# Peptides against a protein of PDB entry 6IDX, part 50

Target 1, 380 residues: chain A of PDB entry 6IDX
Amino acid sequence: KELAKLSADVTFATEFINMDGIIVLTRLVESGTKLLSHYSEMLAFTLTAFLELMDHGIVSWDMVSITFIKQIAGYVSQPMVDVSILQRSLAILESMVLNSQSLYQKIAEEITVGQLISHLQVSNQEIQTYAIALINALFLKAPEDKRQDMANAFAQKHLRSIILNHVIRGNRPIKTEMAHQLYVLQVLTFNLLEERMMTKMDPNDQAQRDIIFELRRIAFDAESDPSNAPGSGTEKRKAMYTKDYKMLGFTNHINPAMDFTQTPPGMLALDNMLYLAKVHQDTYIRIVLENSSREDKHECPFGRSAIELTKMLCEILQVGELPNEGRNDYHPMFFTHDRAFEELFGICIQLLNKTWKEMRATAEDFNKVMQVVREQITRA

## One batch from the design tools (peptide; aimed at target 1 D55 Q87 R88 L98)

Design b2_p19_5 (made by RFdiffusion4)
Pose (drawn by RFdiffusion4):
Structure b2_p19_5 (pose): chain A 370 residues (1-223, 234-380), chain P 19 residues (1-19)
Amino acid sequence: KELAKLSADVTFATEFINMDGIIVLTRLVESGTKLLSHYSEMLAFTLTAFLELMDHGIVSWDMVSITFIKQIAGYVSQPMVDVSILQRSLAILESMVLNSQSLYQKIAEEITVGQLISHLQVSNQEIQTYAIALINALFLKAPEDKRQDMANAFAQKHLRSIILNHVIRGNRPIKTEMAHQLYVLQVLTFNLLEERMMTKMDPNDQAQRDIIFELRRIAFDAETEKRKAMYTKDYKMLGFTNHINPAMDFTQTPPGMLALDNMLYLAKVHQDTYIRIVLENSSREDKHECPFGRSAIELTKMLCEILQVGELPNEGRNDYHPMFFTHDRAFEELFGICIQLLNKTWKEMRATAEDFNKVMQVVREQITRA
Amino acid sequence: LEWAKRRAIRRRRADFAAE
C-alpha cells in the first residue's frame, strides 16, 4: 500500500527502481500464489505501484518478461475478475502496446476480440474507457497490412452496437476521457478508408473496367429505343466526364477507387435509389441533367474532406459523430443519402453542367450545417 | 503517438487518485 502511494513521486521511484524494485513486482505477479482469490487487494496495489513506477520513463517497457505479459493478459481474458485488477490490467496492456511493437505482437495473440468487447458491457465507465483504449492501441500499432482484418473481426463481434448500447446510450454520462477514446476510435475507423481513397484505378485492367460496365448495366437495363440511345453515348448518360473511358475518371486521387466502391454499394444495396437517380438523368438532353458519375466522384471526395479521412488522431480533440455508431456501413449509407441530397439540390437549383461547382458548394453547406 | 502515451498516464493517475 505504501509503495503504491510513494511510487508516484519520482524522487522515491528512482531509488526503488535502482534496486530492481520493479522486478520485485513483476516476479510477484509472475509466480505469486492465490493472488486473485486471497490477495486481490495486495495485487491491486502491486499493479498500481508497477504502473506508477513505469510512468516515470526511467526504464524501457521491453524489460517485461513473456511470463509477466501472459499473466496480465490472463487477468483480462478471464471471466471478469475484481474491477480494480481488471482496470490496472487493461491499463498495463495499453501502455505495453503503445510503447513497443514487440509487446503489441505478443499481446495481440493473448487476448481475443470477444474478451475485449465483453469488458465494454460492464457498468463501470473506467473499465469501458480502458477497454476502448486498449482496442484503439491495438489498431494504432497494428501493421498497415493487418488493421483491416482486425476491424472486420471486431465488427463481426458487434463492437459498434455494443458501444452504442453500453456507452453512447448508457446510463452514465460520457465523461471527457471516454469521449476522447470514442474520437480516437472514429478517427482510426475513418482512416481505414484512406488506402482506397488514394488508390487510382488501373484503366487498362479489364476487371476494373468491367465494374463500370456493370454499374451502367444495372441502370440502363431497367429502362427500348430510349435504352439504345443511352448506350450509343457510351458512358455520357451515366454522367462521367470521360464518356468513352470512364476508368480515367477514377485515376483522380482522392477519391480514387473509394468512389467506385461507393457507387457499387449504392447500386447493389440500394438498387431502386441508384436506378431512379440514373434514369431521371440519362435521357435528359437539355443541359439540366445531374451527372451521376462526376457527382459521385466529387461527393466521395467531399465526404472524405468533411469526415477528415486521412487525418491523424491528436490529443486536443474529443468530438465524434454519434450516427456512425448506428450502422455497420455508415460511410457508404451516408454516401447514398448525400447523393440523393445532391440530386434534390440540383433540381431545386434548376442546375446545368456549368453550375456543377455551385451545386457541390450548396451540398457541402447542407451537409456541414446538418 | 507520444501524445497517447502521455494522456494514458494522466488518465490513470486521475482515476487511481479518485479512489

Design b2_p19_5_s1 (made by RFdiffusion4, then SolubleMPNN; from b2_p19_5, 15 letters changed)
Fold by OpenDDE base, seed 1:
Structure b2_p19_5_s1 (fold): chain B 380 residues (1-380), chain A 19 residues (1-19)
Amino acid sequence: as target 1 above (380 residues)
Amino acid sequence: MEGQIKLLKERFRKAVSSE
């Protein structure tokens, strides 16, 4: 106990480390021997002292043995009666992950997000916070090739459902520390959209052009069998499609693919439009047809609006940015659905369409409408 | 990352001080 307290002092820490004191602490953990009277209390103080000593940055985290890592991971992955040991073990793992890529790799082999979910199902918000913080650390330190795998694990309905039901909808006020970790998790989840946001459409890619054609089909040919492959349409069909793309509100109604060559939002805008058209088909058709039937120059250009809205949402959600230490603003809605960004887009595009009508906007008012919509989204 | 490490340290110290 006294050692744990004194380990916070840099002078004491320096001298204790110089006496190989940290090696003694690591060996105590590595032994795993429960034979000592008051073992749990002694272990809790040992782990506290270890973390406080390491926090001075005098010793590299890479000095830690694989046996030590396995013991700490064991305290997290197995049902423990002692909450104090669990809490300190979560904090040590988080520290290891954040301070060393080598330790991240070893820890990622020993623990899974699934094992950490059990620590979210408790009434102790401190344990929940440490569990989410460790999840966030693992996500932050994951190599690019593994981030999507982790995201798919996060996209597992289970983790979101557990966070929603046991943390967000819990009977206890959310503390600032938990709110920050929920914010971090949200930011890291949205950063997965960065690739699509920065992907330019290739106007020569037939598969991507077929998506734009599918948007037209859903809007104007909703009763027509999808079996009408976009065959070599006669010039009359091409002219018809140009009219349809104009009614869809693309800026380049001759070649709508060109509207998706700008990054951001690149292909992410097309993904959102396709999601809306397939998942919320009635809403999509209503928005498109309501504006396509107008002859009064008050038509809301859906295609242009969808692209600029996607870009705006990426800016608001800070897609591609690292989480800031001072922020704790998270959206509970993002824990309610697996396609939360696309669902947000679907809500916001309806808001945009409504705002456009209320303002009696024309194409000249476009930027003004977008500014009003931005204010509405950021105040919600 | 430095900010996250700082917050971890602060959170840990706060938790230990409450025991």
Scores: peptide ipSAE 0.372, ipTM 0.916, DockQ to the pose 0.840
OpenDDE base, seeds 2, 3, 4, 5: peptide ipSAE 0.005, 0.021, 0.025, 0.000; ipTM 0.358, 0.643, 0.676, 0.350; seeds 3, 4 fail the geometry check

Design b2_p19_5_s2 (made by RFdiffusion4, then SolubleMPNN; from b2_p19_5, 17 letters changed)
Fold by OpenDDE base, seed 5:
Structure b2_p19_5_s2 (fold): chain B 380 residues (1-380), chain A 19 residues (1-19)
Amino acid sequence: as target 1 above (380 residues)
Amino acid sequence: MQGFIDLLKKQVRKSISSE
C-alpha cells in the first residue's frame, strides 16, 4: 500500500527502479499466483505499484516476461477475480498493447474480445472503461487484415449492443474517461471506411459499372418489366443512358464511373448510394424522381450531391485520423446500427434534398447548399 | 432503426429551429 502510493512520485520511482524494484514486482506477480491469489489486496497494491512505476516511462514495457503477460491475462480471463485486480490488470494490458507491438501480438493470443465483452456487462463503470480501453488498444494496434476481422465479427455487433445497453443506456452518468473510450471506439470504427474512401473507381471494372447501371435501373425501371427493354439500337440505348445519368445528377453523364475516380470519397460514395437504393429504395426513388421531373433548373443533382456529402461526412467524422486524447464527443446513435455511416448518409441526403428545395437552389448554389447542410449536421 | 432516424431527425430539427 505504501509502495503503491510512493510509486506515483517520480523521485521515489527513479530510485526504486534503479534498485531493480520493478523486477522484484514482476517476479512477485510471475511466481505469486498461489501466494498472491490468497492475498488479493496485496496483489492489487503490487499491480498498482507496477503500473505507477511504469507510467513514469523510465522502463520499457518490453522488459516484461511472457509469464507476467500470461498472469495478467489470466486475471482478466478468470471469472472470479477481485474487482481491484481486474481493473489494474486491464490497465496493464492496455498499456502493454499501446507501448509495444511485440506485447500486442502476445496479448492478442491470450485474450479474446469476447472475454473483454463480459467485463462490460457489470455495474462498475471503471471496469467497463478499462475493458473498452483495452478493446480500443487491441483494435488500434491490430494489423489491417485483423482490424477488419475484428470489425466484421459477430463480436462487434455484440460489443455494440452491450455498450448501448449496459454503458450508454445505463442508469449512471457517463464519466469523462468512459466518454473518451466511446469516442475512441467510434473513431476506430469509422476509420475502417478509409480503404473504401481511398479506393478509386476503375472505369474499366465491369462489376462496378454494373452497380452504377443498377442505380439507374432501380430509379427508372423499377415499374418496367425487364422484358420490355426497348430493342432500339445500341446508339439510342447509349443516348438514353446518358439522359438517365444526367437525371441521376452525375457530373459525367457519358461515363458516371469517372465521378468516383477522385479520392476521397472514391468508392465509398458508390457504396452509400447502393445502400440507399437497396435498403431505402422508396426514399432513393423519391429523391431521384422528384429532381428528374423538374424542368425549372432547380433539380438537385443526386449523384454529385451523394459524392460531396460522402466526402463531407468523412471530413466531419475525421475518417482516417487517429483518436485525439482530449476528445470525448461520442454519438450514441452510431451504436444503434451496424451500418451507421450509411444510415447517417441516408438521413443527410434527405436533409440535403430538403435544404436544396427550401433554398430554391440551382447548380450554381451547390457549394452554398453544402455549407448550410454542413452546419445543420455539425450542430445536430 | 426507427429510433436512430428519429433521434437524428430530432437533432436536425432542433438545429433548423434554432436558426
Scores: peptide ipSAE 0.015, ipTM 0.466, DockQ to the pose 0.018
OpenDDE base, seeds 1, 2, 3, 4: peptide ipSAE 0.000, 0.000, 0.000, 0.013; ipTM 0.279, 0.300, 0.284, 0.414

Design b2_p19_5_s3 (made by RFdiffusion4, then SolubleMPNN; from b2_p19_5, 14 letters changed)
Fold by OpenDDE base, seed 5:
Structure b2_p19_5_s3 (fold): chain B 380 residues (1-380), chain A 19 residues (1-19)
Amino acid sequence: as target 1 above (380 residues)
Amino acid sequence: MEGFIKRLKEIRRKVISSE
C-alpha cells in the first residue's frame, strides 16, 4: 500500500526502478503464488505500484514477459476475481496495448471482446470504463484486416445493447471518463466509413450503375402503371432516364455516376441513398416525388443534397480522424441502431428537405441551406 | 495519446486515493 502511494512520485519511482523494483513486482505477479495471507490485497497494491511506476514512462512496456501478460489476462478472463485486481488488470492491459504493438498482438490472442463484454454488465462504472477503454485500445491498434472483424463485433447488437442498457441507460450519471471512452468508441466506429468515403465510383462498373438505376426504379416505377411503359426506342429510354436523373437531382443528368467520383464522400453517399430507398422507401419516394413535380425552381435536388449531406456528416463526425483526448461528446443514438450513420443520414436528409422548403430555396441558395442544416445538426 | 494516458492516471489516482 505504501509502495503504491510512493510509486506516484517520480523521484521515488526513478530510484525504485534503478533498484530493479519493477522486475521484483513483475516476478510477484508472474509467480501466481496464492500462498500469502491477504494475497488479493497484496496483489492489488502490487498491480497499482506497477502501473504507477510504468506511468512515468521511464521503463518500456516491452520489458514485460509473456508470463506476466498471461497472468494479467487471466485476471480479466477469470470469473471470480477481486474487483480491485480486475480494475487494475484492465488498466494494465489497456496501457500495454496502447504503448506496444508487440504487446497488442500477444494480448489480442489472450483476450476476446466477448470476455470484455461481461465486465460491462456490472454496476461498477470504473470497471465498465476500463473494459471499454481496453476494447477501444484493441480496436485502435488492430491492423486493418482485423479492424473490420472488431467492427463487426461492435456492429453486433450485443455489445451496443449492453453499452446502451448497462452504461448509457444505467442508474448512475455518466462520468467524464466513461463519456470519453464512449466518444472514442464512436469515433473508431465511424472511421470504418473512411474506406467507402474515399472510394470513387467507377462509371464503367455495371454493378454500381445498377444501384443508381435501382434508385430511379424505386422512385418512379413503383407508382407508374405498368401499362404505360413507353415501348420502343433505345433513344427514348436514354432520354427518359436523363429526365429521371434530373428529377432525382443529380448534377450530371446524363451520367449520375460522375457525381460519385469525388472523394469524399465517394460511394458512401450512394450507400446512404440506397439504404434510404430500401429501408425508408416511403420517405425516399416522398422526398423525390415532391421535388420532381415542382416546376417553380424551388425543387430540392435530392442527389446533390444527399452527396453534400454525406460529406457534411463525415466532417461533423470527423470520419478518418483519431479520437481527441479532450473530447467527451458521444451520441447515444449511435448505440441504438445497427446502421446508425445511415439512419442519421435519413433523419438529416428529411431535415434538409424541410429546411429547403421553409427557406423557399433555389439552386443558388444550396450552400446557404447546407450551412443552416449544419448548424441545426450540430446543435441537436 | 499522452493526454489520454494522463487522464487515466488521474482516474487511477482518484481510485487509489478513495480506497
Scores: peptide ipSAE 0.050, ipTM 0.727, DockQ to the pose 0.634
OpenDDE base, seeds 1, 2, 3, 4: peptide ipSAE 0.000, 0.011, 0.029, 0.025; ipTM 0.332, 0.423, 0.595, 0.630; seeds 2, 3 fail the geometry check

Design b2_p19_5_s4 (made by RFdiffusion4, then SolubleMPNN; from b2_p19_5, 15 letters changed)
Fold by OpenDDE base, seed 2:
Structure b2_p19_5_s4 (fold): chain B 380 residues (1-380), chain A 19 residues (1-19)
Amino acid sequence: as target 1 above (380 residues)
Amino acid sequence: MEGFIERLKKITRKVISSE
């Protein structure tokens, strides 16, 4: 207990570390010797002293043994552990993951996100915070392939549901530390969009061109059987499609694929448009047809607007940026839906379309409308 | 403080109710 308090002092820590004191603490954890009276309390203070000593940055995290890691991971994976030990064990694992890629690999073998989710189903907010912090650390340090797997897994749906129900919708105020961890998780989730945001459309890729054709089909051919392969169109069909792409509000109405060669937002804009067209087909058709039927030059160019809105949303959400330690602003909606970004796009495109009408905008007002919409979104 | 999303939901509800 006194050691744990003194370990916060850098002078004491330096002297204690110079005396190999940290090695003694690690061996005490490794031994697992339950023979001591008040073992749990002693262990909790040992882990506290260890954390405080390591926080001075004097000793590398790579000094810890595999046995130590397994003991700490054991305290997190076992269902019946003292809360004080569990809290410190989560914090130690977080620090290990953040400070060492070698330790990350070992920890990722010993613990699962599923085990960490169980620690979210408790009334202790400190335990919940450290559990999310460790999940965030694992997510941040995961290789890109594993990160995508973590994101696509049932674990993400379950994780967000548990966070929503046990943390966000809890009957207690969310502390700053928890709000920060929720913010971090949100940022890390949005960073999964970066690949698509930076993917240029290949105008020669038929599969990508077929998506643009599907947008046209959903808007204008809702009653026609998809059996007419787009490739065999007579010159008359090509001219018809050019008109339809103009009505869709693409900048390049001859070859709309060229509008998606700009990164950001690249293919992410096309993904959003396709999601809107398939999931919110009524809203999509309404927006497209309302603007396509206007002869007054007040038509809102859907294609251009969707691209620029996607880019704007990426900028607002800081897609591809690392979490900032000073921020604690999170959005509960992103925990309510699997495709929350695309749903946000669907809301914001309707807001854009409304704002365009209210401003009586023309194509010359496009940038001004986008600025007004940005202010509306950021003030929301 | 009404979060960004509660405000977005309010904006969305206002947008939908005004059509």
Scores: peptide ipSAE 0.020, ipTM 0.505, DockQ to the pose 0.017
OpenDDE base, seeds 1, 3, 4, 5: peptide ipSAE 0.000, 0.005, 0.020, 0.020; ipTM 0.339, 0.361, 0.506, 0.464; seed 4 fails the geometry check

Design b2_p19_6 (made by RFdiffusion4)
Pose (drawn by RFdiffusion4):
Structure b2_p19_6 (pose): chain A 370 residues (1-223, 234-380), chain P 19 residues (1-19)
Amino acid sequence: KELAKLSADVTFATEFINMDGIIVLTRLVESGTKLLSHYSEMLAFTLTAFLELMDHGIVSWDMVSITFIKQIAGYVSQPMVDVSILQRSLAILESMVLNSQSLYQKIAEEITVGQLISHLQVSNQEIQTYAIALINALFLKAPEDKRQDMANAFAQKHLRSIILNHVIRGNRPIKTEMAHQLYVLQVLTFNLLEERMMTKMDPNDQAQRDIIFELRRIAFDAETEKRKAMYTKDYKMLGFTNHINPAMDFTQTPPGMLALDNMLYLAKVHQDTYIRIVLENSSREDKHECPFGRSAIELTKMLCEILQVGELPNEGRNDYHPMFFTHDRAFEELFGICIQLLNKTWKEMRATAEDFNKVMQVVREQITRA
Amino acid sequence: SWQVRRAARRRRADFTAEA
């Protein structure tokens, strides 16, 4: 108890650390008996002292043994133990992950997505905060080529709805540190879109060109002389600036292939809305048609700017858009809503092709005021 | 990193409150 108190003082901490005092603590956790059952209070003070000593930055986090790591991960992976032990355990794991790629790899193997998510279902906001913090730390430290798989795994176990039901709509008001973790989670989540945003279409890749052909087919085949007239104009009546080679329009980064993903999502998941938008504007040879392809690409780019896809998380922000915690595919759903808004605003302005940038500005103002 | 410093501050605050 006394050690937990004094270890926050650097003057004391240095003295104790210079006698390998941290090893006394790690050895006790590694091999001490009945710690959770008979000595939980002692164990809580031990973990408090350990974290306080490590927070002085005198020794590397890489000093910790695999045995110590496994024991701490064990306290998190178990059907919940004492709240004080769990809070410190989650905090120790977060610090290990943030401070070392090696520790991240070992910890990622010792804890499951389901175990971490289950700790969000406790009524204690600090336990919830550390759980989200550990999840954020794993995302921050995951290799670029593993982060997407991790996101899918957390999504399949319902991380989003659990946060919505147990944190955002929970009884306890969200305090500043929890709000910060939600902000970080949202930033990391949006940043999963960044690679596709910056990926150019290969116009010479037939498989990618066939995606655009399929987009056009879904809409034009919903319309016979009128259908034939649409196809004679290649992709003009789908609204692409490059009428003959629309794949070239997707070399603009941002938004790149993310725009294609959004269009395909709208066509497949919301086929009626996609068909309505395209057919209202595919036989219009007055200058008043709203160009779908050009509008979708620019809207995708605009949404990426508004939502700050690619921005790094920082210490100063605690903001988040709660509606993104209400749908597994909220970004794509937002695209669909905004493309309908864009078409409504276009008609309200009796807009022509020359008005394209003005309409996009009005849409930007509509979205950002909402 | 700032995340590490923030985590340390958060747990100092929590542990002090509990004490």

Design b2_p19_6_s1 (made by RFdiffusion4, then SolubleMPNN; from b2_p19_6, 14 letters changed)
Fold by OpenDDE base, seed 4:
Structure b2_p19_6_s1 (fold): chain B 380 residues (1-380), chain A 19 residues (1-19)
Amino acid sequence: as target 1 above (380 residues)
Amino acid sequence: SSFSKRLAEIFRKLVEEEE
């Protein structure tokens, strides 16, 4: 206990480290000594002292053995561990992940997000905070190839629902530390959109062109049996498609794929449009047909609007930015749905369409409408 | 956050206008 307290002092820490004191602490944990196992308080203070000593940055985290990592990971994975040990073990693992890529790799082999989820289902907010902090650390330090797996684990309806129900909707005020971890988690989740936001459409990619064609089909052919389309000559079809792409509000009526070559928002805009068309088909059809039937120059160009709205939402949500220390502005609504960004897009595109009508906007007013919509979204 | 409240209000208004 005294050692743990004194370990917060840099002068003491320096002297203690120079005496190989930190190595002794690690070996005590590694040995799993019956003494430490029988006296949970002693182990908790040992782990506290270790963490406080390491926080001075005097010793590299890479000095830690695989046996130590396994022992700490064991405390997190065991169902009957003292809460004080669990808390410190989570904090140690977080620090290991944040400070060493080599330790990240070892920890990622020993601990699953599923094991950490169990620590979110507790009434202790401190444990919940450290569990989310470790999840965030693992997500932040995940290599690009594993980041999608982590993303899928976050997109798991389970993690989101547990955070929503046990943390956000808990009968307790959210502390600043938890709010920060929820902010970090949200930022890291939005950063998964960055790849698609920065992906340019290839106008020659048939699969991507087929998505644009599917948007047309859903808007205009939803009532038509696909069987009746074969007979119109290729030129009439091309002219028809150009008209349809104009009615969809694409800037490039001849090749709508060109509208998705700008990054941001790149392919993310097309993903949002396709999501709206498939998941909210009635809303999509209504928006498109309402504007496509207008001959008064007050039509809202859906395609252009969807692209610019996607870009604007990425800017508002700071997609691609790293989480900042001291921020705690998380949005509970993003924990309510697995595809919360696409749902937000669906809400905001309706708001845009409404605002366009209310303003009696023309194509010349486009930027003004977008500015008004931005203000409507960002201002309380 | 004020932003979260605003989004929730926008959503509520849109749902109420569709009903």
Scores: peptide ipSAE 0.029, ipTM 0.488, DockQ to the pose 0.016
OpenDDE base, seeds 1, 2, 3, 5: peptide ipSAE 0.007, 0.000, 0.027, 0.029; ipTM 0.372, 0.328, 0.495, 0.504

Design b2_p19_6_s2 (made by RFdiffusion4, then SolubleMPNN; from b2_p19_6, 15 letters changed)
Fold by OpenDDE base, seed 4:
Structure b2_p19_6_s2 (fold): chain B 380 residues (1-380), chain A 19 residues (1-19)
Amino acid sequence: as target 1 above (380 residues)
Amino acid sequence: SAEIKRLSEIVRKQIKEEE
């Protein structure tokens, strides 16, 4: 206890570390001594002292043995561990993950996100906070392939559900520390969109062109009576498609693929459009047809609007930016759905379409409409 | 330094008593 208190002092820490004191503490934990196992309080203070000593940055985290990692991971994985030990063990693991890629690899082998999710189902908000903090650390330090796997895993659906039900919708106020961890998790989740946001469409990629064609098909061919025989000559088809792409509100009516070559938002805009068209088909068709039937220059260009809205949403959500330590603003909506970004896009594109109509906007007013929509989204 | 030495010695003694 005295050691744990004194370890917060940098002068004490420096001298204690110089005396190999931290090595002694690590060995005590590694040995799994009967004394530490019988006296949970003593172990808790030992772990506190270790953490406080390491927080001075005097000693590299890479000094920690595999045996120590396994012991700490064991305390997190064991259901009967004292809350005080669990809390400190989570904090130690977080620090190890954040400070050493080598330790991250070892910890990622010993601990699953599923095991950490169990610590979110408790009534102790401090434990919940440290569990999310460790999940965030693992997510932050994971290779891109593993981050994507973590995001797509059933564990993430379960994680979102548990966070929503046990943290966000909990009967207790969310503390600043928890709000920060929820913010971090949100930022890290949105950063998975960065790849698509920065992916340029290849106008020569037939598969990508087929998606644009599918958008046209969903908008215009779904209502067409089967009597329009596919046999209209290749020239009439090209002219028809150019008209359709104009009606869809693409900037480049001849080659809509060119509208997706700008990054951001690149292919992410096309992903959002396709999601809207497939998942919210009625909404998509309505938006497109309401604007395509207008001859009065008050048509809202869906394609252009979808691209610029996707870009705007990426800017508002700071996609591709690292989480800031001082921020605690999170959006509960992003914990309600697996494809929350695409759902947000679907809400915002309707808002944009409504705002366009209300403003009686023309193509010249496009930037003004976007500014109003930005203000509406940022105030919501 | 004296307190550090004392604590270090206590920790070392505890390790030795458990060995």
Scores: peptide ipSAE 0.017, ipTM 0.476, DockQ to the pose 0.033
OpenDDE base, seeds 1, 2, 3, 5: peptide ipSAE 0.015, 0.015, 0.014, 0.016; ipTM 0.450, 0.440, 0.425, 0.442

Design b2_p19_6_s3 (made by RFdiffusion4, then SolubleMPNN; from b2_p19_6, 13 letters changed)
Fold by OpenDDE base, seed 3:
Structure b2_p19_6_s3 (fold): chain B 380 residues (1-380), chain A 19 residues (1-19)
Amino acid sequence: as target 1 above (380 residues)
Amino acid sequence: SSFSKRLAERVRKEIEKER
């Protein structure tokens, strides 16, 4: 206990480390000797002293043995461990993952996100916070191939549902530390959109062009009597499609694929449009048809608006940026939907369309509308 | 929100003054 308290002092820590004191602490953990009187209390103070000593940055985290890692991981994976030991073990694993890529690899072999989920189902918010912090550390340090798998595991309705029900909707106020970890998890999840945000559409890719054609089909052919067999003239068809792409509000009416060559938001804007058209078809058709039937120059260009809104949402959500330690702002909606970004887009595009009408905007007012919509989203 | 509507109305009035 006194060692744990004194280990917070840098002068004491330096002297204790120079006497190989940290090696003695690691060996106590490695031994796993449960036969000692007051073992749990002694172990909790040992782990506290170890953390405090390592926080001075005098000793590399790579000094720890595989046996030490296995013991600490064992305290996290075993049922009915003392809460004080569990908390410190989660914090040690987090620090190991954050400070060493080699330790990350070893820890990722010993523990699963599924094991950490059990620590979210408790009433102790500190345990929940350290469990999410460790999930976030594992997510942050995962290689790109494994990061998508972790995201898919997070997109598993289970983890989000548990966070929503046991953390966000818990009977306790969310502390600043938990709010920060929820923010970090949000940022790390939205950073998976970066690839699509930076992917340019290839105007020659037929599969990508077929998506744009599908947007047209959903908007205009769903109500058209099947008796309009496509008239024989290829030129009449091209002219008809140009009209439809104008009505959809694309900037390039001849080749809408060109509107998706700008990055950001690249293909992510097309993904959002397709999601809206398939999942919220009535909303999509309504937005398109309300603006396509206007002759008063007050039409809201859906295609252009969807692209610029996607870009704006990426800027607001700071897609591609690392989590900031000073931030604790998270969106509860992120935990309620599997496709939270696309659902946010679907809400915001309706807000944009409404705001455009309320402002009596024209195409010249586009930037003013977008500025108002930005303020509306950021203050919501 | 009531705020979002008030903001849109304010900017509408600004646009109408510039026209």
Scores: peptide ipSAE 0.047, ipTM 0.699, DockQ to the pose 0.010
OpenDDE base, seeds 1, 2, 4, 5: peptide ipSAE 0.035, 0.036, 0.016, 0.040; ipTM 0.696, 0.730, 0.485, 0.684; seed 4 fails the geometry check

